# Ledger of designs, part 99: peptides against a protein of PDB entry 7RZF

Target 1, 358 residues: chain A of PDB entry 7RZF
Amino acid sequence: PFQEEHLKQLYKIVPIKDIRNLYVTFPIPDLQKYYKSNPGHYLGHLIGHEGPGSLLSELKSKGWVNTLVGGQKEGARGFMFFIINVDLTEEGLLHVEDIILHMFQYIQKLRAEGPQEWVFQECKDLNAVAFRFKDKERPRGYTSKIAGILHYYPLEEVLTAEYLLEEFRPDLIEMVLDKLRPENVRVAIVSKSFEGKTDRTEEWYGTQYKQEAIPDEVIKKWQNADLNGKFKLPTKNEFIPTNFEILPLEKEATPYPALIKDTAMSKLWFKQDDKFFLPKACLNFEFFSPFAYVDPLHCNMAYLYLELLKDSLNEYAYAAELAGLSYDLQNTIYGMYLSVKGYNDKQPILLKKIIEKM
Target 2, 358 residues: chain A of PDB entry 7RZF as posed
Amino acid sequence: PFQEEHLKQLYKIVPIKDIRNLYVTFPIPDLQKYYKSNPGHYLGHLIGHEGPGSLLSELKSKGWVNTLVGGQKEGARGFMFFIINVDLTEEGLLHVEDIILHMFQYIQKLRAEGPQEWVFQELKDLNAVAFRFKDKERPRGYTSKIAGILHYYPLEEVLTAEYLLEEFRPDLIEMVLDKLRPENVRVAIVSKSFEGKTDRTEEWYGTQYKQEAIPDEVIKKWQNADLNGKFKLPTKNEFIPTNFEILPLEKEATPYPALIKDTAMSKLWFKQDDKFFLPKANLNFEFFSPFAYVDPLHSNMAYLYLELLKDSLNEYAYAAELAGLSYDLQNTIYGMYLSVKGYNDKQPILLKKIIEKM

## One batch from the design tools (peptide; made by RFdiffusion4, then SolubleMPNN)

Design b2_p14_5_s2 (from b2_p14_5, 9 letters changed)
Fold by OpenDDE base, seed 4:
Structure b2_p14_5_s2 (fold): chain B 358 residues (1-358), chain A 14 residues (1-14)
Amino acid sequence: as target 1 above (358 residues)
Amino acid sequence: SPIGKSSGENTVLP
């Protein structure tokens, strides 16, 4: 375990590639024995959330961060890390202290709300879906993976242990959340802007870095992180599939899409899945407008419309993706193309939201 | 494992 001397440290690291990353790392107890409750996954789900009121949403709104990843990472024997990693903009590189303040404000929001069983249930359901519909891996790779994880899990659980949540443990969530404090922080900033400003070289890869103690004033600023009213828990993910029924193949099922509706305003083609037998569908819509490509002005207006529509749908995109749904919107020379793909059960909900924003 | 979308390659932190 890291001693006190290893805490409250800032590492300025020179990358080989032109990347800007911030790693905010907390030493945590070994959570491996708690795989059935996986409190680190619960916190990772919330901290790594991309919806409205999320940490990422606020940091993006400020132009400081492009992407965020939160969660547990394996350490050495007997301890783990919780890591919040962000991809920094050039502006975000100037605001690292404020970014970390926002991280602690979000963590403080999680403390104030306490552990939520419904969030655990969503994680459980998402993981169960991921397990149930996991793609077939190559036998050699799969066997090697299973052999590796046999060191961590009972033989009878080895196939399920990475996926199936069984126990809501609010006590363990609080225990991990109590480790996510400024006094336990290790910060690494990765940027080429530190070139020629380093005094150490890492032994294994020759990575140039500088280590600095984080000033007590900065630690105290983060310790006094207030409740930022912009941070909210996510809403319930309405896109999580619950019905996985495979409809029987129709007797008249054609190997190609059949025209099942023909009207003056719409044509509908349908093809049932005869190959995969998954509770998934692909909905494809082509919208025709005589105005979409009539002139350069209308073409640009149609483009801007779709960009605005995509932006307005970002609030749903993450929740849909977590639930195994995706959508795509494209301009065509005839109008617009929409696709909705993934588990069929909640596709109507996503489609409705898309149409309500159109 | 960490949750969220990352554009970054696995940087080995010292």
Scores: peptide ipSAE 0.020, ipTM 0.665, DockQ to the pose 0.159
Fold by OpenDDE base, seed 3:
Structure b2_p14_5_s2 (fold): chain B 358 residues (1-358), chain A 14 residues (1-14)
Amino acid sequence: as target 1 above (358 residues)
Amino acid sequence: SPIGKSSGENTVLP
């Protein structure tokens, strides 16, 4: 367990690889006994969210951060960590204090809104889908994993405990959120820019680092984090599948795609799933345009169009990915390719959004 | 597990 002397510390670490990372770490109680409510997953879902009004969206908009990961991490026996990890831009490396301020502003927004049962329900539904349609793991790896987690879960729950949420516990969410304070912070900055500026070497890997106390004025700045009006809770995830009906195999189902529609403007091929029997589909669209590849200018315009289209769809991409939907947009020598994959129930919603942005 | 595509190698934080 970290003592008070281990809190409010800044570590400047020299990596072997040319990477720029920030780790903001909070010691938290062991939450293992609360697996049915999983309050750390709830907070990780919100802090790690990539939608509009998220922490990541704001930090990206400033050019400071590329990626963000939030959530609970195992510690030693009897304690855990909550970690917010970001990939820093070169500019973000200069704004670490302000990045952490934005983290505390987002955490303060979560305190102000309080625990949301609908967000818990989305996490529950997403995890239930992930459990129900879990891919077959390699038996050896799976058995070893199950043997390891038998120490933490009842035998009857060992298969479900990591996935199935049962209890909304706002009290536990608030308890964990109350540990996410500046007085409980440990900060690590990983950058080659600290080369030749370190005074310690880690014993096991020879990692060069410097340890510094975070100044009290900086801690106070983070403690006084106001509500940033740019931060919002995510909207409801409209892509979460609710219908898992598998249609019976058609009597005339072909082992290859059959042409089911032929018109002057479109051809449609269909193949029913005869192997997996999953409530999933793959929609593939090839758009033909004589202008897409006529010259280098049109080729570049078609490229820029797709990059702008992808950028305009980023707001949905994360929510779709969480719900087991994905899309892909590519230039072709004939025009463009669109793919929509995943659970078939909400594919029409994602497809509609793509077409409305086109 | 933290939620998000961690491409990060486990940098052992001291």
Scores: peptide ipSAE 0.021, ipTM 0.665, DockQ to the pose 0.119
Fold by OpenDDE base, seed 2:
Formats: structure tokens, sequence, C-alpha cells
Structure b2_p14_5_s2 (fold): chain B 358 residues (1-358), chain A 14 residues (1-14)
């Protein structure tokens, strides 16, 4: 485990590529024995959330961050790390202290709300879906993976242990949250702007870096992180599938799409799945408008309309994607194309939200 | 494992 001298450190790292990244790392206990409750996954789900009131949403609204990843990472024997990684904008590189303050404000919000059993249940349900409908892996890669995880899990659980949550352990969630404190932080900033400002070279990769102690005043500022009223827990994910029934193949099922509705305003083609037998559907809509491509102005207006529509749907896009739903919106020379794909159970909910924003 | 969308390659931290 890191001793006190390894904590409250700032690393300024020069990358080979033109990238700007921030890594905020906390040493945590080894959570491997707690795989049935997986408290690090619970916290990663919330800290890494992209919906309204999330850490990422606030940092994006300030123009400081493009992407965020949160979660546990393996360390050495007897300890792990919890890492919050963000892709920084040029402006965000100037506001690293304030970005980290917002991280601690979000963590403080999680402490104030306490562990939520409904969030654990969503994680459990999402992981159960991912396990049940896991794609075929290459046998060699899969065997090597299983051989590796046999060191961590009982033989009878080795296939399920990475996916199936069994126990809600609020005590373990609080224990991990208690490790996510400024006094335990290690910060790494990756930017070419540190070129010629480093004094050390890493032995294995030749990476140029500078190590500095984080000032006690900055640590105290982060320790005194208040509740930011912009941070909220996510709402319940309405897109999580619960019905996985596969309808029997119709006797008259055609190998190609059949025209099942023909009207002056609409044509509908349908093909039942006769090959995969998955609780998934693909809905494709082509909307025709005589105005969509009549002139360059209307073409640009139709483009801007779709970009605004996509932006207005961002609040649902992340929750839908977590639940195995996706949508796509494209301009065509005739109008607009919409595709909705994934688990069929909650597709009507996503489709309704898209249509209500149109 | 970490959760969220990342565009970046895994940087080895010192």
Amino acid sequence: as target 1 above (358 residues)
Amino acid sequence: SPIGKSSGENTVLP
C-alpha cells in the first residue's frame, strides 16, 4: 500500500500524442473478495454517469472536460485503485484544481444521499442482461480469460462472478467512499504543455514527468468541498429491459421483409427474426419531406434541425445505451432517417421520447 | 473496471 509520502502527489506527464488527460487516483482496499456486492462498480456507475446532474454534465457545461471514466482498477496484492479519468479541453487544463473540487463535491453528494438500493438493483439488472446475452468470444481469448480469473473466483462461480451481483452492501459502498478523500489523492496531468518543464524520466517507457507535492492549502480546499446543488443522483433508467420473450416464428414468415401496411401516407415492412432468436429489434423509419432538399438553405436547415434534435436527446442517449438501446438520426435527400436498435422491450419508450422531441 | 466513455488510450501512470 502507498505510504503517506506517496499520497497528495501531482504528476505532470509529457505524452507522445497530443492528448490532455487528468487522472485522479485513490488507493483503496482489495475489493476482489466483495465481488458479489461489487461496491467499486456501484461507485463507478454513479461517478462515471453521463446523465443530467452528473459530474460529467457539469464539467462539460463549463467547457473543461469532453469525456469521463470512473471506477476501480487492479493494483498490487492487497490493494486496488479507484480512478476518475477525464479528457481535458485546453480550458480544462487551466482549471484542474476546480475540476478536482467538483469531483469531491460529487463524492460529497454521494455521501449525503447514502447508498441507494435501487441503483444497486439497476447495476444488477444491467449486468444480468449483459451476462445472459453475451456475444460469443473467440475460444482462445475466452479460455485465457477464464484461466486468469480462476485465481480470484470459486470454480462454480467463475463464469458468473464478473457479472452477477448478489448482495447489496451499503457498508462496503460507504467504506470505499471513505477512501475517496483529498488526503489519499494522487493526481496525474498528461499534456504536451509540460514539454521542457519536466525533471524526471520513467525507466521503462522513457516518459518525461515532474513530480510535485500538492500544497496543503489545495488539499484543505478539496477537504472543504461543499454540496454543489447542480449535482443530482440519476433518475431510474426506464430503458432497462425486463421482458425477454421471443415470439414464435409465424407460419407465413418470409425470408425477406413483407409489406404489412400500405397507405397514402405510409408503407410498413416487417421481417421476423428467423436466425438469431434474440429479444432485439431494429426499427427503421424514413421520413419524406419535399422541403428537405429543395435548395441549399432548406438542406442546411434540415441539417441544423437534426443536430439540435440529437442534442435535445442527449439526456436519454446515455441511459438508453447502458440498457442496450441505440438510435441514429440522419439527413437524406428525401428527408430524414431514424433507426432504433437493441432490446425490443423498451424501444417504444425511446421511440416515443424521440418523437416528442421532434 | 472503469465505467464511462473514454476516447483515449490507456496511459501508463508512473
Scores: peptide ipSAE 0.018, ipTM 0.651, DockQ to the pose 0.149
Fold by OpenDDE base, seed 1:
Structure b2_p14_5_s2 (fold): chain B 358 residues (1-358), chain A 14 residues (1-14)
Amino acid sequence: as target 1 above (358 residues)
Amino acid sequence: SPIGKSSGENTVLP
């Protein structure tokens, strides 16, 4: 376990690759015994969220961060870490203190709102879907994985323990949130800009780094993190599938798509799934426009239109992806292509949102 | 596991 002397430390690390990363780490208790409630997953879901009012959304709006990952990571025996990792822009590298302030403002928002049972229920439902429709793994890899996790879970639960949430434990969520404090922080900044500015070399990999104590004034600034009104809890994920009915194969089902609608303005092809038997569909739309590729100006306008459309859909893209839905939008020489893929139940909701933004 | 779109590069943290 890290002692007090190992807390409130800043590491400046020189990478081999040209990368800019920030790691904000907190030592936490071993949560393995709490797998039925998984409070670290609950907090990782919220802190790592990419929707409106998220930590990532605010940090992206400032041009400081490209990506964010939040959650628990295994430590040594008997303890874990909670880690917030961000990919930094060149500007974000200059604003690390303010980035971490925003992390603590978001954590303070989570404390002020308290544990939400509906968020736990969404995590439960998402994990249940992931378990139920898990792809077939290679037998050797799967057996080796199961053999490894038998050390952590009862034999009767070993197949389900990584996925199935059973218990809402607000007390454990609060317990983990109480560890996410400035006095418990370890910060690592990874950048080539620290080359020639390091004074230590790591013994095992030869990684060049500098270790510094974080100033007490900076710790105090983070301890006094107020509520930032830009941070909001996610809205309910409307894309989580609830219907998993698989329709019987039609007696006249063809191995190829059949033309089921032919009009002056539209053709519709349909093929029932005869191979996978999953509650999934692929919707593909080709839109034809005589103007899409007539000249370089129209081609560039059609490109810009799709980029703006994709940007306007970003607010739904993350929630859809979590729920096992995806979309794709491409320019074609004839116009545009739209694809919607994943669980069929909520595809109409995603498709409607796409068409309303078009 | 951490949640969010990871750029899959495990930087070894000291």
Scores: peptide ipSAE 0.019, ipTM 0.653, DockQ to the pose 0.141

Design b2_p14_5_s3 (from b2_p14_5, 8 letters changed)
Fold by OpenDDE base, seed 2:
Structure b2_p14_5_s3 (fold): chain B 358 residues (1-358), chain A 14 residues (1-14)
Amino acid sequence: as target 1 above (358 residues)
Amino acid sequence: SSRGKSSGESSVLP
C-alpha cells in the first residue's frame, strides 16, 4: 500500500509519441471480493459518462479535454487504483490544476446525490445484455482469459463474474468515494513539453520523468471544491433494450430483401434475419432531394446541415452507444442516407429523436 | 474495469 509519502505527488512524463494525457490516480482497497456489487464500475460509469452535465461535457466545453475514461485498475495484492484518464488539448495542458478541481467538484456532486439504485440497475442491465449477446471470441484467447480469471472467481461463477451484477451496495460506493480525495491523489501528466525538463529516467523503458510534491495550497484548493451547478447526474438511459424476443421466420421469407411497400413517395424493402437470429435490426433510409447536389452551394449546404444534425444528436449518441445502438448520417448525390443499427427494441426511440432533430 | 473506451496499454506509470 502507498504510504503518505507516495501521495500528493505529481509526475511529469515525456512520451515517445506526441500525446498529451493526464492520469489522476487514487489508491483504493481491493474490490475483487465485491465483484457482485462492483462499486468501482458504478463510479467509473458516472465519472466516465459523456452525456449532458457530465465531467467530460464540461471539460470539453472549456476546450481542455477531448476524451475521458474513469475506472478501477488492478494493483498488487490487497489494493487497487481508481484512475481518471483524460486526453488533453494544448490548452488543457495549461489548466491541469483546474481540470482536477472539476474532477473533485464532480466527485463532490456524487457524494451530495448519494448512491443511486437506478444507476446500479442500468449498469446491471447493460452488463447482462453484454453477457447474453457476447460475440464468439477466438478459443485460444478466451481459454487464456478464463484461466487467468480462475484465480479471482469461484469456478461456478467464472463465466458470469465479470458481467453479472447481483447486489446494490451503497455502503461500498460511499467507501470508494471516500478514497477519492485530494490528500490521496497521484497525478501524472504526459507531454513532450517536459522534454529537457526531467531529472529521472525509468529503469525498464528509459522513460524520462520528473517527480514533484503537489503544493499544499493546491491540495487545499481541491479539498475546498464546491458544488459546480453545471454537473448533473445522467438521465435514465431510455435506449437500454428490455425485449429480446426473436420473431419466428415467416413461411414466405425470401433470401433477398422483398419490396413490401411501393408508393409515389416511398419504397420499403424488408429482409428477415434467417442466419443470426439476434434481437437486432438494421434500418437504412435514403432520402431524395432534387436540391442536394444541384450545384456546389447546395452541396455544401447539405453537408453543413448534416454536420449540424450530427452535432444536435450528440446528447443521445453516448446513451445509444452504451445500449448497443448506433446511427450513421451521410450525404449522397441524391440527398441523405441514415442508418440505425443495434438492438431492435429501442431503435424506434432513437429513430424518432433523429427525425425530430431533422 | 468499467468499459469506457479502453485506454490503450501504453502508459507505464512508474
Scores: peptide ipSAE 0.009, ipTM 0.566, DockQ to the pose 0.123
Fold by OpenDDE base, seed 5:
Structure b2_p14_5_s3 (fold): chain B 358 residues (1-358), chain A 14 residues (1-14)
Amino acid sequence: as target 1 above (358 residues)
Amino acid sequence: SSRGKSSGESSVLP
């Protein structure tokens, strides 16, 4: 267990690769016994959320961060870590204190809102979907994984324990949130900009680093993190599938796409899945425009239109991705291509959102 | 690990 002397520490680390990362680490109790409630997953889902009003959305809007990952990590026996990891921009490297302030503002927002059962239910539903429709793993890797996790879970639950949430435990969520405090923080900044500015070498990998105590004034600044009005809990994920019915094969099902609609303005081909029998569909749309590729100006305008459309859809992209939906938008020499893929139940909702932005 | 995009690179921070 980290002693108090190991807390409130800043590590400046020189990477081999040209990377800029910030790791904000908190020691937490061992949560393994709470796998049925998985409070660390709940917090990781919210802190790592990419939707509007999320920590990542705000840090991206500042130009400081490209990506964010939040979650629990296994430690040594009897303890874990909660880690917030961000990929830093060059500008973000200059604003590390402010980035961490925003992290504590978001954590303070989570404290103020308290544990949300609906968020737990979404996590439960998402994990249940992921379990039910889990892809076939390579037998060797799967067997080795199962053998490893048999030490942590009952034999009867070993297949389900990593996926199936059973219990909403607000007390455990609050317990973990209470560990996510500035006084408990360990900060690591990874950047080549620290080359020649380090005083220590790590024994095992030869990694050059500098260790510094975080100033008490900085800790106090983070302790006094106010509620930033830009931070909001995510909205309910409308893309989570609830219907998994697989329609029976049509008697006249063809091995190839059949033309089911032919009009002056549209053709529609359909092929039923005769192989996988999954509650998934692939919707592919080709939009034809005689102007799409007529000259360099129109081509660039069509490109800019798609980039603007993609940007306008970012608010749904993450929620759709979490729910096992994806879309793709591409320019073609004939116009535009749209693809919507994933669970068929909520594809109409995503497609409607795309069309409303077009 | 709560998947945000689980980049499976567990960078072992020392």
Scores: peptide ipSAE 0.011, ipTM 0.579, DockQ to the pose 0.146; fails the geometry check
Fold by OpenDDE base, seed 4:
Structure b2_p14_5_s3 (fold): chain B 358 residues (1-358), chain A 14 residues (1-14)
Amino acid sequence: as target 1 above (358 residues)
Amino acid sequence: SSRGKSSGESSVLP
């Protein structure tokens, strides 16, 4: 376990690759025994959320961060870490203290709202879907993976333990949140900008780094993190599939897409899945406009329209992706292409939202 | 852990 001397430390690390990363690390108790509740996954889901009012959304809006990952990581025996990792912009590298302040503001928001059973239920449902429809792995890799995780889980649960949530434990969520404090922080900044500014070398990899104590004034600034009114809990993920019914094969199912609707304004081809038998669909739309590619101006307008449309849809993209839905929007020489893929149950909801933004 | 795209290289933080 890290002693007090290992806390409130800043590491400036020189990477081999040109990368800019921030790691904000908290020592936490070993949560392995709580895999059925997985409080670290709950917090990782919220802290790592990409929707409106999320930590990432705010940090992106400031131009400081490209990506964010939150979650538990295994430590040595008997302890874990909770890590918030962000990919920094060049500007974000100058605002690390402010980025971490925003992290603590978001954590303070999570404390103020308290543990939410509906969020746990969404995590449970998402993980259950991921388990149920898990792709076939190569036997050798799968066996080796299972053999490894047998050290952590009962034999009867070894297949399910990484996925299936069973117990909502608000007490454990609060316990982990109580460890996510400025006094418990370890910060690592990875950037080539520290080249020639380091005083230590790691023995194992020769990584150059500098270790500094975080100033007490900075710790106190983070301890006094207010409730930032921009931070909100995510809305319920409406894209989580609940119906997994596989419709029976039609008697006249063709091996190729059949034209099932032909009108002056639309043609519809349909092919039922005769191979995979998954509760998934691919909806492909080609929109034809005689104006889309008539001249360079219209072509650029059509491009700008799609970029604006994609930007306007970003609020749904993450929630859809979590739920195993995806969409794609492309310009064509004839107009626009839209694809919606994934679990068929909630595709109409995503499609409706896309159409409402068009 | 919500898998954001972890670019895979093991920066072993000391």
Scores: peptide ipSAE 0.011, ipTM 0.570, DockQ to the pose 0.119
Fold by OpenDDE base, seed 3:
Order: C-alpha cells, then structure tokens, then sequence
Structure b2_p14_5_s3 (fold): chain B 358 residues (1-358), chain A 14 residues (1-14)
C-alpha cells in the first residue's frame, strides 16, 4: 500500500512512442469482495461518461483532451487503484493542473448529487444485455480467463460475476468517492517533451522519468474545487433495450431481401434474420437527391451538411453505443446513406432523433 | 463501457 510519502507525487515520464497521456491515480481499498455492487464500475461509468455535461465533454470543448477513461484497476492483494486517464492534446499538456481541477470539480459534483440508484440500474441493465448477448470467444482465451477469475469468484458465479450487478450500495460508492481526493493523488504525465529533463531511470524497462512533489498550493487549489455548473449527471439512456423478443421466421422468408414496399418516393426491402436469431436489426437508408452531386459546390455542401449533422448527433452517439446501437452517415454520389444497427427495440428512437436533426 | 481492460502499458507508473 502507498504510504503518505508516495501520495501527492508528480511523475514526468518519457515515452518511447510520441504520446501525450495524463494518469490521475488514487489508491482505493480492495473492492473485489463487492463485485455484486461494483462501486468502481458505477464511478467509472460516470467519470468516463462522454455525454453532455460530462468531464470529457468539457475537457474536449477546451481542446485539452481527446479521450478519457475512468475506472478501477487491480493493484496488489488488498488494494486497488482508481485511475482517470486522458489522452492530451498539445494544448492540454500545458493545462494539466486545470484538467485535474476539472476532474475534482466533477468528483465534487458526484458527491453533491450523491449515489443515484437509476444510474446503478442502467449499469445493471447494460451489463445484463452484454452478458446475455455476449459473443462467442475463442475457447482457449475464454478458458484461460475463467481459470484466472476462479480465484476471485465462487464457482457458481464465475461466468456472471464480471457482468451481473445485484446490489445497489450507496455506502460503497461514497466510500470510494471519499478516496478520490487531492491529498491521495498520484499524477503521471507521459510526454516526449520531458526528454532530457529527467533524472531517474526505471529499473525494469529503462523508462526515463522525473519525480516531483506536487506543490501544496496546487493541492489546495484542487481541494477547493468548486461546483462547476457545466457538469451535470447524464440523462437516462433511452437506448437501453428492454424488449428482446425474437419473431418467428416467416414461412415465406426469402434468403434474399424481398421488396415489400414500392412507391413513387420509396422502395423498401426486407430480409428476416434466418441465421443469428438475435433481437437486432440493420436499417439501411439511401436517400436520393439529384442535387447532391450535380456540381462541386453542391457536393461540398452535401459533405458539410453531413459533417454538421454528425456533430449535432454526437450527443446521442455515446448513449446509443453504450446500449449496443450504432449509426453511420455517409455521402454518396446519389445523395446520402444512413445506417442504424443494433438491438431493434430502441432503433426507432435513435432513427427518430436522426431524422429530427436532419 | 468501463473498459477495465488492463491495457498492459500501465506499467509506466513507478
């Protein structure tokens, strides 16, 4: 376990690759015994959220961060880490202190709102869907994984323990949140900009680094992190499937798409799934416009339109992805292509949102 | 998804 001397430390690390990363690490208790509630997953879901009012959304809006991952990581026996990792822009590398301030402002927002049972329920539902419709893994890899996790879970639960949430434990969420404090932080900045500015070499990999104490003024700045009004809890994920009914194969089901509607303005082809028997569909739309490719100006306007449309849909993209929905929008020489894929139950909701933004 | 995939590159923290 880290002693106090190992806390409030800044590591400047020289990577082999040209990468810019920030790791904000907190020592936390061993949460393995709490796998049924998984408070670290709850916090990782919120801290790593990409929707409006999220930590990532704000840090992206400033041009400081490209990606963010939050979650628990295994330590040695009897302790874990909670890590917030971000991919830094060149500008973000200059604003690391302010990025970490925003992390603590978001954590403070989570403390102020308290544990939300509905968020836990969404995590439970998402994980249940992921378990139920889990793809077939390669037997060798799967067996090796199961053999490894048998040390942590009862034999009866070994297949479900990584997925199925059972217990909402607000006390454990609060306990972990209480460890996510500036006084408990370890910061690592990974950048080639530290080349020739390091004084230590790591014994195992020869990684060049510098260790510095984080100034007490910076720790105090983070301790005094206010409630940033830009941070909000995510909205309920409306894309989480609840209906998994698989319709029986029609007696007249064709091996190829059949034309089921033909009108002056639309043709509709349908093929029932005769192979996978999953509660999933692929909706593909081709929109024809004689104007889309008539000249270079219209072509560029059609491109710009789709880029703006994609940008306007980014709000829903993450929530849809979490729920196992995806969309794709592409320009064609004839107009526009739209694809909506995933669980069929909530596809109409995503499709409606796309069409309302168009 | 909380991709708790331990990407092996996390060895860089001394």
Amino acid sequence: as target 1 above (358 residues)
Amino acid sequence: SSRGKSSGESSVLP
Scores: peptide ipSAE 0.011, ipTM 0.560, DockQ to the pose 0.095

